# Peptides against a protein of PDB entry 6GMG, part 333

Target 1, 331 residues: chain A of PDB entry 6GMG
Amino acid sequence: DSDDRVTPPAEPLDRMPDPYRPSYGRAETVVNNYIRKWQQVYSHRDGRKQQMTEEQREWLSYGCVGVTWVNSGQYPTNRLAFASFDEDRFKNELKNGRPRSGETRAEFEGRVAKESFDEEKGFQRAREVASVMNRALENAHDESAYLDNLKKELANGNDALRNEDARSPFYSALRNTPSFKERNGGNHDPSRMKAVIYSKHFWSGQDRSSSADKRKYGDPDAFRPAPGTGLVDMSRDRNIPRSPTSPGEGFVNFDYGWFGAQTEADADKTVWTHGNHYHAPNGSLGAMHVYESKFRNWSEGYSDFDRGAYVITFIPKSWNTAPDKVKQGWP

## One batch from the design tools (peptide; made by RFdiffusion4, then SolubleMPNN)

Design b2_p26_7_s4 (from b2_p26_7, 15 letters changed)
Fold by OpenDDE base, seed 3:
Structure b2_p26_7_s4 (fold): chain B 331 residues (1-331), chain A 26 residues (1-26)
Amino acid sequence: as target 1 above (331 residues)
Amino acid sequence: SEAEKEAEEGIEQERRAAALNAAAAA
């Protein structure tokens, strides 16, 4: 029950974290210890370490989404999402492949669609776009200048995003970021902002009007990226979990992983921070744990999900929630 | 590895119980 959620207590500003637990390429810790790490590493505003506020601790307590929430400064809107889908692979496997023993046709098609997404290429596309946006931000002191710079950058790269509507999530993302408008944030100055990335895992079969098979095994046609841009229409993502395939089976609605603005060129070396569930230390779920996973561990996802999207948002450059280098675990 | 799978299953089991309905709070 969501009623068991507890806001983690405040941690002293100077309290050092306990060592993280290594587990198969991940580093794991309890949420309270992550708060300690966050205060030491990510809390800085204008170079000054900050205690995680009660509001931020409350956001964090919501689990996987809470990690992205506290680091981005806003609840994820997921509007500017990217993925990569291999249409040729999908068509070829549907044509030449066969269902596994005991696998239904719908299950086969759902699996083949899931396997036709390339998480690395999707992530790379988001990084490419974030880089373009960051270049457009650097010398822009108003939104008009940012948009002009962005269009020029896209034109120079012959990027299909240049053809997006001015009201699209791509062009409206900055103006729709609360921290951009905040006096202590961007203060309406694009040059004070930077693009950051997080990822969402979710289920494709969310359409209640669709077949039960699509809800159980995935909708092969849902949440595909647009050709050329890589943009995913997330408007139909309503946080509806996968439907059970057997009695007693249950699935989670989403997962969120925070990447930020790491400069590591090797995708496999990038660190993704995520939570398991909401913080319920006195409930059946127990305390929230935070994981720092390598890209491979993050991108693998869970059976609960058949889609991964890489989302761009913005934070003030004065925040240290998205440093160039993220160290996995502690120390 | 089997141990990796068990660890992942453990994480997944913990997540299945979480109505991550944080969307209701936003």
Scores: peptide ipSAE 0.024, ipTM 0.618, DockQ to the pose 0.053
Fold by OpenDDE base, seed 1:
Structure b2_p26_7_s4 (fold): chain B 331 residues (1-331), chain A 26 residues (1-26)
Amino acid sequence: as target 1 above (331 residues)
Amino acid sequence: SEAEKEAEEGIEQERRAAALNAAAAA
C-alpha cells in the first residue's frame, strides 16, 4: 500500500556510512545508509558538502525512481531516450527461429524483440550523444550558442541527429530542464550545465487497445529506436506494467538506474545506482534498499520489462551527483 | 508544468510498482 511510504529521517552531515553488503555482484545498503554516503560523496554544491534536504529525502523514498530523482534534481521525464535495436537479428530470428516448447507465437515474437535490443549499444549511443552535448555546452553562454555548437558538432560527426526538428526533445531538453533556469543552477548559462544519463526499464505492451497477447508477452514493434539517431519515442510510456500471464502474477511498472556522468570507458565497469521499492519500514515491503550495480547486473533487468532506454538529462556542474568516478559500495 | 504533471502521475504509478519491485528483487 502506497500509504506505508515514509520519508527517511535526516542523517547527520558528518555521519559516515556503514559498509555496504555484497549481493550477487552488487553493493547493497538500506536507504538511510545511502543518505549517509550521498552526503559524503554526492551532496556537494560548489564544492561544499550538504545535508540531504527533507524534500530530497522524500523524493528518494519513492524507490528506484527516487534515486534518479534526487540525483538529477527532477522527476524523470524520459523525453530524450536512446536505445539500439538490431533489425536484421530480429527479422532473422523470426524467420529462422522457432518457438520454444509451450511458447506461443506472440510470446516468441515478444522474446525475440526483447533479445534484439542491445543494451550496451544503447548505452554507448547515449554516452556518445552526451559527450557531443557536453562539448556544445562547454563554451556556450546562452541557448542559441549551445544549439549552434550542437549543430556544428553533429555536422562534423555526420550524425543523423542534425536532421532533428528544433522542437525535438533532443534540442529542447536543455531549455526544458528546471535546474538550467534556476539562479543557483544553470542561470540560463549552458556552460554551467552538463549532460547526465540514467536508464529506465519498462514494458512495451502498454497499449490498452492492443491484443491481450501484446500486453502479456510484449509488443515487438513498440518503443523501437529511430534508425540513425537511436531516439526512442517515449510518449506512449505511461508506466503500465506487464499484464499477468497467470493468476496471481504481478509485474512492476518500471525500474530506474542512475549512471550520471562516469568517464569509465569500459561499460562493464560502470556503476548504476537504483532502489528496490518505496521506503516502508513499518509496512510489508520494509525499508528501501539502494543498490550499486555493475552494468551487467543493471542491464540484465527483470522479466517485468522488455525495454531499456538510456535517457539524457542535465544537471548543474556545481552538483556532485554525477562524478567522473563512482566507487561501488562503501568503503 | 507538464513535467510536474508527469511526475505526479509517475509517483502515483510508482506507489503501485514499488511494491512489486521489492518482490522481483527478493
Scores: peptide ipSAE 0.025, ipTM 0.630, DockQ to the pose 0.227
Fold by OpenDDE base, seed 5:
Structure b2_p26_7_s4 (fold): chain B 331 residues (1-331), chain A 26 residues (1-26)
Amino acid sequence: as target 1 above (331 residues)
Amino acid sequence: SEAEKEAEEGIEQERRAAALNAAAAA
């Protein structure tokens, strides 16, 4: 019950975090201790530490999405999402593969579709696009200049995104970012903004009009990236969880991981920050925990999800929520 | 806000992600 959610209390600005707990390649801590770390490391506005506001603590209290929310400054809209899908693998496995013992045809097709996504290539594509966007943002002092720069960069790279419609989320993403319009944010100056990345895990079988099998085992045709661009149409993602396959089974609707703008070239060394659930210290769920995971640990996901998308949004360069280097855990 | 409602609807289900993380750590 959402009624058990509590906003974490304020932490003194100068309070140092306690050591994180190592756990299978992840670093884990309670949400209040993450707030302490966040204030020391990520809170900076124009180089000055900030106490996490009540509003930010409230956003954070929402769990995995809360981590992305507080660091991006907005609730995730997921409009500019990327993935990589191996169509040849998918077709070949469907044609030549066989269901495992006890696996239904629908389970087989859903699994093959899931396995045909490449999380690393999806992440790489998002990083590539974010890099192009960052170059286009550079020295652009209005949206028109940004869009012109972006089109030029895409043309120079022979990127299929150059053919996207002007109304595409790709071109409208900056304009639709609240912090871009804020006086203390971008102030309508693209050069004050930078592209950042987060990831969402979710279920493909969300169409209520589809077969029960698709809702239980995945929709092999849903949420595929467009060829050449890697863009995923997220319009049908309504945070609907996987349908139970057995009595008493239940699934989570999504997971969110924050990457930001790390410059680490090795994907396996990148750090992803995510939460487990909403903060309910007096409820059955308990206190929210925050995890800092390596890409491998993040990209593995859960059986609850058969899709991973890598989403681009923007934050002001004056924010330190997306530093070039993220250190896992504390100290 | 709509965002908060979507978050609330989403988070009630995140209980299992925590359990899975705990199980993967076991």
Scores: peptide ipSAE 0.083, ipTM 0.745, DockQ to the pose 0.330; fails the geometry check
Fold by OpenDDE base, seed 4:
Structure b2_p26_7_s4 (fold): chain B 331 residues (1-331), chain A 26 residues (1-26)
Amino acid sequence: as target 1 above (331 residues)
Amino acid sequence: SEAEKEAEEGIEQERRAAALNAAAAA
């Protein structure tokens, strides 16, 4: 129950982290030790190291979403989401493939749909768009200038995003970012902001009016990207977990991984920061752990989820929560 | 705000991820 959640205590600003534990290509640590690392590496505002505030520690305590929350400065809205779906693969596998032994038709279709998403191409699309947005942010001192720059960049690249409505999450994302409006953040100056990326894993079969099979095995048609833009309509994502297939089975509602603004060109070398669960040191779940995973480990996901989205948001350039290089673990 | 409502809904649905990390360690 949410009632067992505890806010991690403050860590001294100069306290160095203990070594992370390597585990299956990941680096793992307890949340308190991540706070120590965060203060040393990611806490900087205008080049000055900061202690993680009580509010930030409270946000972090919510688990996987808390890692993205503390680093982005806002609860994830997931409005500007990208994915890649291979429609030809999907159609071909449905036509020529067969259910496994004991697999229902609905289970087969759900699995084939899941396997038709390309996580690497989805991530690459988000990086491409973030790069375009970052160029549009450069030297733009008001939102109008940013939007004009963005439209020009998209036109030059013949990108289908140029045809999105002005009220689309794509064009409204910056103005809807709280830190953009903050005096110590963007102060309404786009050139003070940068695009950053996080990822969400979730379940496709969330429609309560749909068949039980879709809720158990996935909805093959749900949360597909638009072919030209790669945009995913996230409006139907209500954080509803997969339905149990057997008595006593339970699934997690979502996972979040923080990428930020790493410049590493090789996707496989990028580092994704995520948490396991909310911090409950005196509860059944125990203390929250934070993981720094390589892309391979992150993108594999879990059986709880059949969708992955790569989401763009914005942070002030003065924040160091999204550095160009992220080192896995400590030291 | 819509973002606050989404945050509240998300917060109420705190992740029970104990099972996920056990699988990764496995």
Scores: peptide ipSAE 0.025, ipTM 0.659, DockQ to the pose 0.224; fails the geometry check

Design b2_p26_8_s1 (from b2_p26_8, 10 letters changed)
Fold by OpenDDE base, seed 2:
Structure b2_p26_8_s1 (fold): chain B 331 residues (1-331), chain A 26 residues (1-26)
Amino acid sequence: as target 1 above (331 residues)
Amino acid sequence: SMPQKDADLINQAGAEAKALAEAKAA
């Protein structure tokens, strides 16, 4: 029951975290202890530690999305999303492959589609684009200069994103970021902002007008990246979970993982921060836990989801929620 | 195996979070 959600109490600014514990290759802790770590490591504004505000603690209390919310400064809009899909593999497997024993045709097609996505390549594409954006931001003091820089950078790299419409999520993402417009944020100065990345796991079979099989086993054609750009149209993602395939079965609507702006070149060494559920210390769900996972652990996901997107947004450079280096766990 | 998330609780939390965010943005 949503009524069981509780905002975690404030933690003293100077309180150090307790050690994290290992959990299935991840570092795990209770939400209150994550707040302590957050205040020591990620809370900095203009180089000064900040106590997590009541509003931020409230955002965090919503679970997996809360981690991305508090670190990005806004609820995820997911508009600028990237993925990688191997069309040739998909076609070849559909043509030459066969359903497993007991697997329906729809289940087979859904599985083949899921397996045709490459999470690592999707992540790398987002990192590539974020790098281009960061170069475009660096010396741009107004939006026009930023956009001109983007076009130049894309032209130099012969990137298909250069052909996107001016109103596309790619070009409009900065202007649509609240912290860009804030006086203590970007103050309308692109050079004060940086690109950051988070990931969303979700279900492809969300169309209520489609077949029941697609809702149960996935829609092979849904949420594919556009060729050349890698952009995923997220407009039809309505946070609808996978439909049950048997009585009593239930699935979660989404998962979010925060990456930020880590500079680690090896994807397998990057750290992703996410939560299990909303904070309900006195309810049946219990206290919220926060996980810091390596890319392998994050990208594996759950059977609840058959899509992974890597999303770009922006935060002020004065924030330390997206440092160059993230250390897993504590100490 | 990784621990399975509680489907009902996560769905509810997500919907409420979105509603809250939209209300604050208005």
Scores: peptide ipSAE 0.028, ipTM 0.738, DockQ to the pose 0.499; fails the geometry check
Fold by OpenDDE base, seed 1:
Formats: C-alpha cells, sequence, structure tokens
Structure b2_p26_8_s1 (fold): chain B 331 residues (1-331), chain A 26 residues (1-26)
C-alpha cells in the first residue's frame, strides 16, 4: 500500500490557491492546493516566500503526519507530550456507572477511561508549558542559559516540572531538535527558537502481550499523564491500530494535527491543520486532502483512537509555519 | 529509533471509517 504514495508536483511560487470547500464544519482542499496556500502564507524564511522543496513535498505526501512534518521541519518524535486525566471522574463512573445494553465490561471500562481525558485541559497545559519555555528562550544565547531560565520560571510558578531529571524529554527537547543546530535555523542560539504545539490521536491498547479485550476496547491504565506535570510516557506508542471487534472492521494507526503557536486565547477558536491519508492520486485511496479544523472538530477525534496527546517541539523564529494567527480556508 | 516514515498507511477500510466518523460528527 505504501508503494502507491506519490510526491505532489511543484507549484509555482506565485500561484494563488483555489477556494477551500466546506467539509463537515471544516475547510477542505486537495494537497496541491494546500501547497499553494503554504507557499503564500507559511513558507516565509526571514520574511521571504519560498517554494516548497521536493523534500518538503515528499514529507507532506505521507498524509496526516505529513502536515506536522513539513511545518515542524522534522518527523514527530512525540517525546514531550501532555494530557489531562480526571481520576475522580474515572473512579466514580466505574463505581456508579453501568455498561450500556450489549456493552461488555471491558468495553465499558475502555469507554469510561477515554471519556475521563479532558482534551481542552490537556491542550491548555501544553500551551502553559510552551509559554514558560518561550520566556526561557527569549534572552538565552546558549543552552545553559536557557536551562537556567527554565528552572527559574518553573520555580516561580511552583511547577512540578522543576523536579524532572536533567535527562528528561522536557529538558533535552531543545538540544534534540535538528533545526536548533542548523546554521540557517537556531545556530545553537535558543533566542532564535520558539516552542510550537501539535497533537496526536492514537490507540491505548497496543500491548501485544495484553488481553484481546484491551486491544479491542482500550487499556484504561495506558498513556495516563503523570500527576502534577501532565507528562505522558509515549515510549510504548508503536503506531499500532485498534484491533477489529468484528470481521471486516479496520482502524487507522494515528492522526496528527498542527497548531503551531497561535495566540488565540479561546481554545474553541484555534485552527488545527491535518491530512486524511498519504497521497495516492492513481491508487484506491485517491489524492490526499488537507483539512483546517476548529479545536472542537479536531479534539472529537475518531473511534479509531482513545488517546489524545499535545506535544511540544521547537522551530526557528525565522520560519512562518507557526504564525500568531491562522485563518481557516481560502480566501 | 528511525522515524517510521511510512507509518501513515491508511487502508481503504480505515479511510472509509474515518469518513463515516466525520459524517456523523457533522
Amino acid sequence: as target 1 above (331 residues)
Amino acid sequence: SMPQKDADLINQAGAEAKALAEAKAA
């Protein structure tokens, strides 16, 4: 199936996009038209528009992950992930709730666990942490200065992240970002970088050694955030899809949504950019489509997934892939 | 670990399920 993937052709730098189409409350377009929009709006390096390179077009062609890949400049590693889980709600619903008609106990527990995650609070936590990181970056001209600033900011806020190990993804995220080390990127100067956010939807029941019920209906104990920090251990995420519950049923392995660094205070008004599948214009799947969704549309997810994580990474400030304001659709 | 570059493989059944989910959410 991967053999049907095609890299979209180059688009002229000055070619304007065609209008987006409404799609279930979202703005939708074909991948080639998104490239046109990207070149007009997001391609700027040091204020100058750039044509999307062949490499970037290849990254984009991988589908939902491709949108995050081209805008972040690297394949998602998902190391610095945040979520919010309501333990009291979970315990209360397990104790006082009842399975629906025809629902198994395992299905009930999986559903209750899924419903105990708060996507808005998870997103808010990631934004809070990104803000702290951006303050730490602003006047830091080396990594040591950045880390010192970060520790001070966390101490001032009495944030539990101050207790993380120096080798944790939280403190190592900047140094592990390729664009930080690039001459035309950060050039090892933290003050040239900014924190950005993307989201991943995935399945909790990925452990092959676990029960079939957990693989079908979710693992209620998997991928919970750590208390106080909100950090999610993503080490066990291997992009394994949900197991079928009936013959012929199939699920997708993940979904990615790009937020960047929008400053809109109302979460419901933020725009999330994502793709449907890899680009296969001559295959059964067809051409890749790109969606620009409001937070509500993004955070609802699909039945394929029972977990959502909000991930922080870094890009150079000279890139315009994460502007303060994102307009949905075209024009 | 090398990024799974080809991990965004959606089969036809998965794509249809996603489309159906989107339609239900509308």
Scores: peptide ipSAE 0.026, ipTM 0.622, DockQ to the pose 0.070
Fold by OpenDDE base, seed 5:
Structure b2_p26_8_s1 (fold): chain B 331 residues (1-331), chain A 26 residues (1-26)
Amino acid sequence: as target 1 above (331 residues)
Amino acid sequence: SMPQKDADLINQAGAEAKALAEAKAA
């Protein structure tokens, strides 16, 4: 029950975090200790450490989405999302493959679709696009200049994104970022902003008008990236969880992982920060925990989800919530 | 085999978080 959610208390600015605990190949800590780390490492505005505000602590308290929320400065809108889907693999497996013993046709198709997504390629595509955007931002002092630069960069690379409509989330993402418009943020200056990445895991079978099988086993046709661009239409994502396949089975609605703007070229060495649930220290769920996972641990996901999207948003360069290097755990 | 749900993964506060975000923006 969301009524049990509690905002974590303030932590002294100079309080050092306790050591993280290893957990299933990831580093784990309680939310209060993450706040301590965040203040030491990620809180910097214009090079100065900041105490996490009450508002930020409140955002953080919402769990996995809270980690992305506090670091991006806004609730995730998921408008500019990328993925990679191997259509040939999908078609071939459907044609030549067969359901496993005890597997329904719908379950088979859902599984094949899930397996046809490549998380690493999806992540790489998002990084590629973010890099292009960052180049376009670097010397642009107004939105028009940014858009012109972006189009030029895309043309030079023969990128299919150059054909996107001006109203596309791809071109509108910057202007729709609150921190871009803030005086202490971008102040309408693109060169003060940088592209950052987070990931969302979610369920494909969210259409209530679809078959029960799609809701239980996935919709093979849902949330596929557009060919060439890799863009995923996220408009149909309403945070609806997977339907139970058996009595007593339950699934969660989503998971969010924060990457930011790490420069590590090896995807497997990148660190993803995420939370388990909303903070309820006096409730049945208990205290919120924060995890710092390697890409392999993050991208593996859960059976709750059959889609992974990599989303681009923007933050002011003056923020240190997306540093070039992220160290897993503490110390 | 598909990864099993982690016992600690309970992320159900999305709708409430969105509502909160919208309320603050407004």
Scores: peptide ipSAE 0.047, ipTM 0.764, DockQ to the pose 0.356; fails the geometry check
Fold by OpenDDE base, seed 3:
Structure b2_p26_8_s1 (fold): chain B 331 residues (1-331), chain A 26 residues (1-26)
Amino acid sequence: as target 1 above (331 residues)
Amino acid sequence: SMPQKDADLINQAGAEAKALAEAKAA
């Protein structure tokens, strides 16, 4: 019941954050303190520090999705998603592997499928594509110029994305970004925008018409990336959580992690920002906490999820919500 | 082994957030 959700109060613009707390290799803080950090580090528009607005604080209060929401400027649509799946590994393990003691066949297949995804390669693919898009955005002053540049870049790299339909999320993502059309955002000028990345963890077994085993242990065939492009069809993701495997067991529907546009080449050194739950300081869940995790901690995910997607969207270059370098924690 | 769910991880407000976002965009 989201009835206990509260919008965090405004923080003074010049209030400095309290130190973050270490938590299993992550930096952790309460949402109010994250707002303070955000105002100091990420709030800048056109080089000017901004107080987080009531609307932004409201978005943030929704938990993990709120972190991505406030930094991307829109609710995640997840349309332009990438992953990497090792088909050969999957086939080999299914053929030559055996279920563990007490593991059902369905559980075995679900596990093998999950393990056949390479989070690092998926992330790298998204970064590669984002880089191509950023080059295409450069000096493009209208959408047509951007699309032409993008096609040229893809052709030069012999990238399979060049074969995507014009209506594909890949080509339509920019025009469908609200901040691109905003006067104080992109103002319909692609060169004012940059590609950014976030990640979503979710459950593969969301098809209600499928077997109970798939809902409990995963659907090995669901949400695989297309060969060559790495694109994941996210249309079937309806935020349905994993089905309980035992009485009293419950799973959460999703997790979101914000990466932005960090330039750190080593994936393991990249920082991912995410929240634990909606802000309910007076409720049973308590105050929302924000985590800044290294890639390893983020990509490990939870047993609630067997899929990870890396999603590209766009923000105005005038925003500082996706800086080149992100420092974990405070100070 | 997949890490266990963090006891504090409850992200069920997504549907409401989406509804709110859609309402503000209209």
Scores: peptide ipSAE 0.035, ipTM 0.747, DockQ to the pose 0.353; fails the geometry check

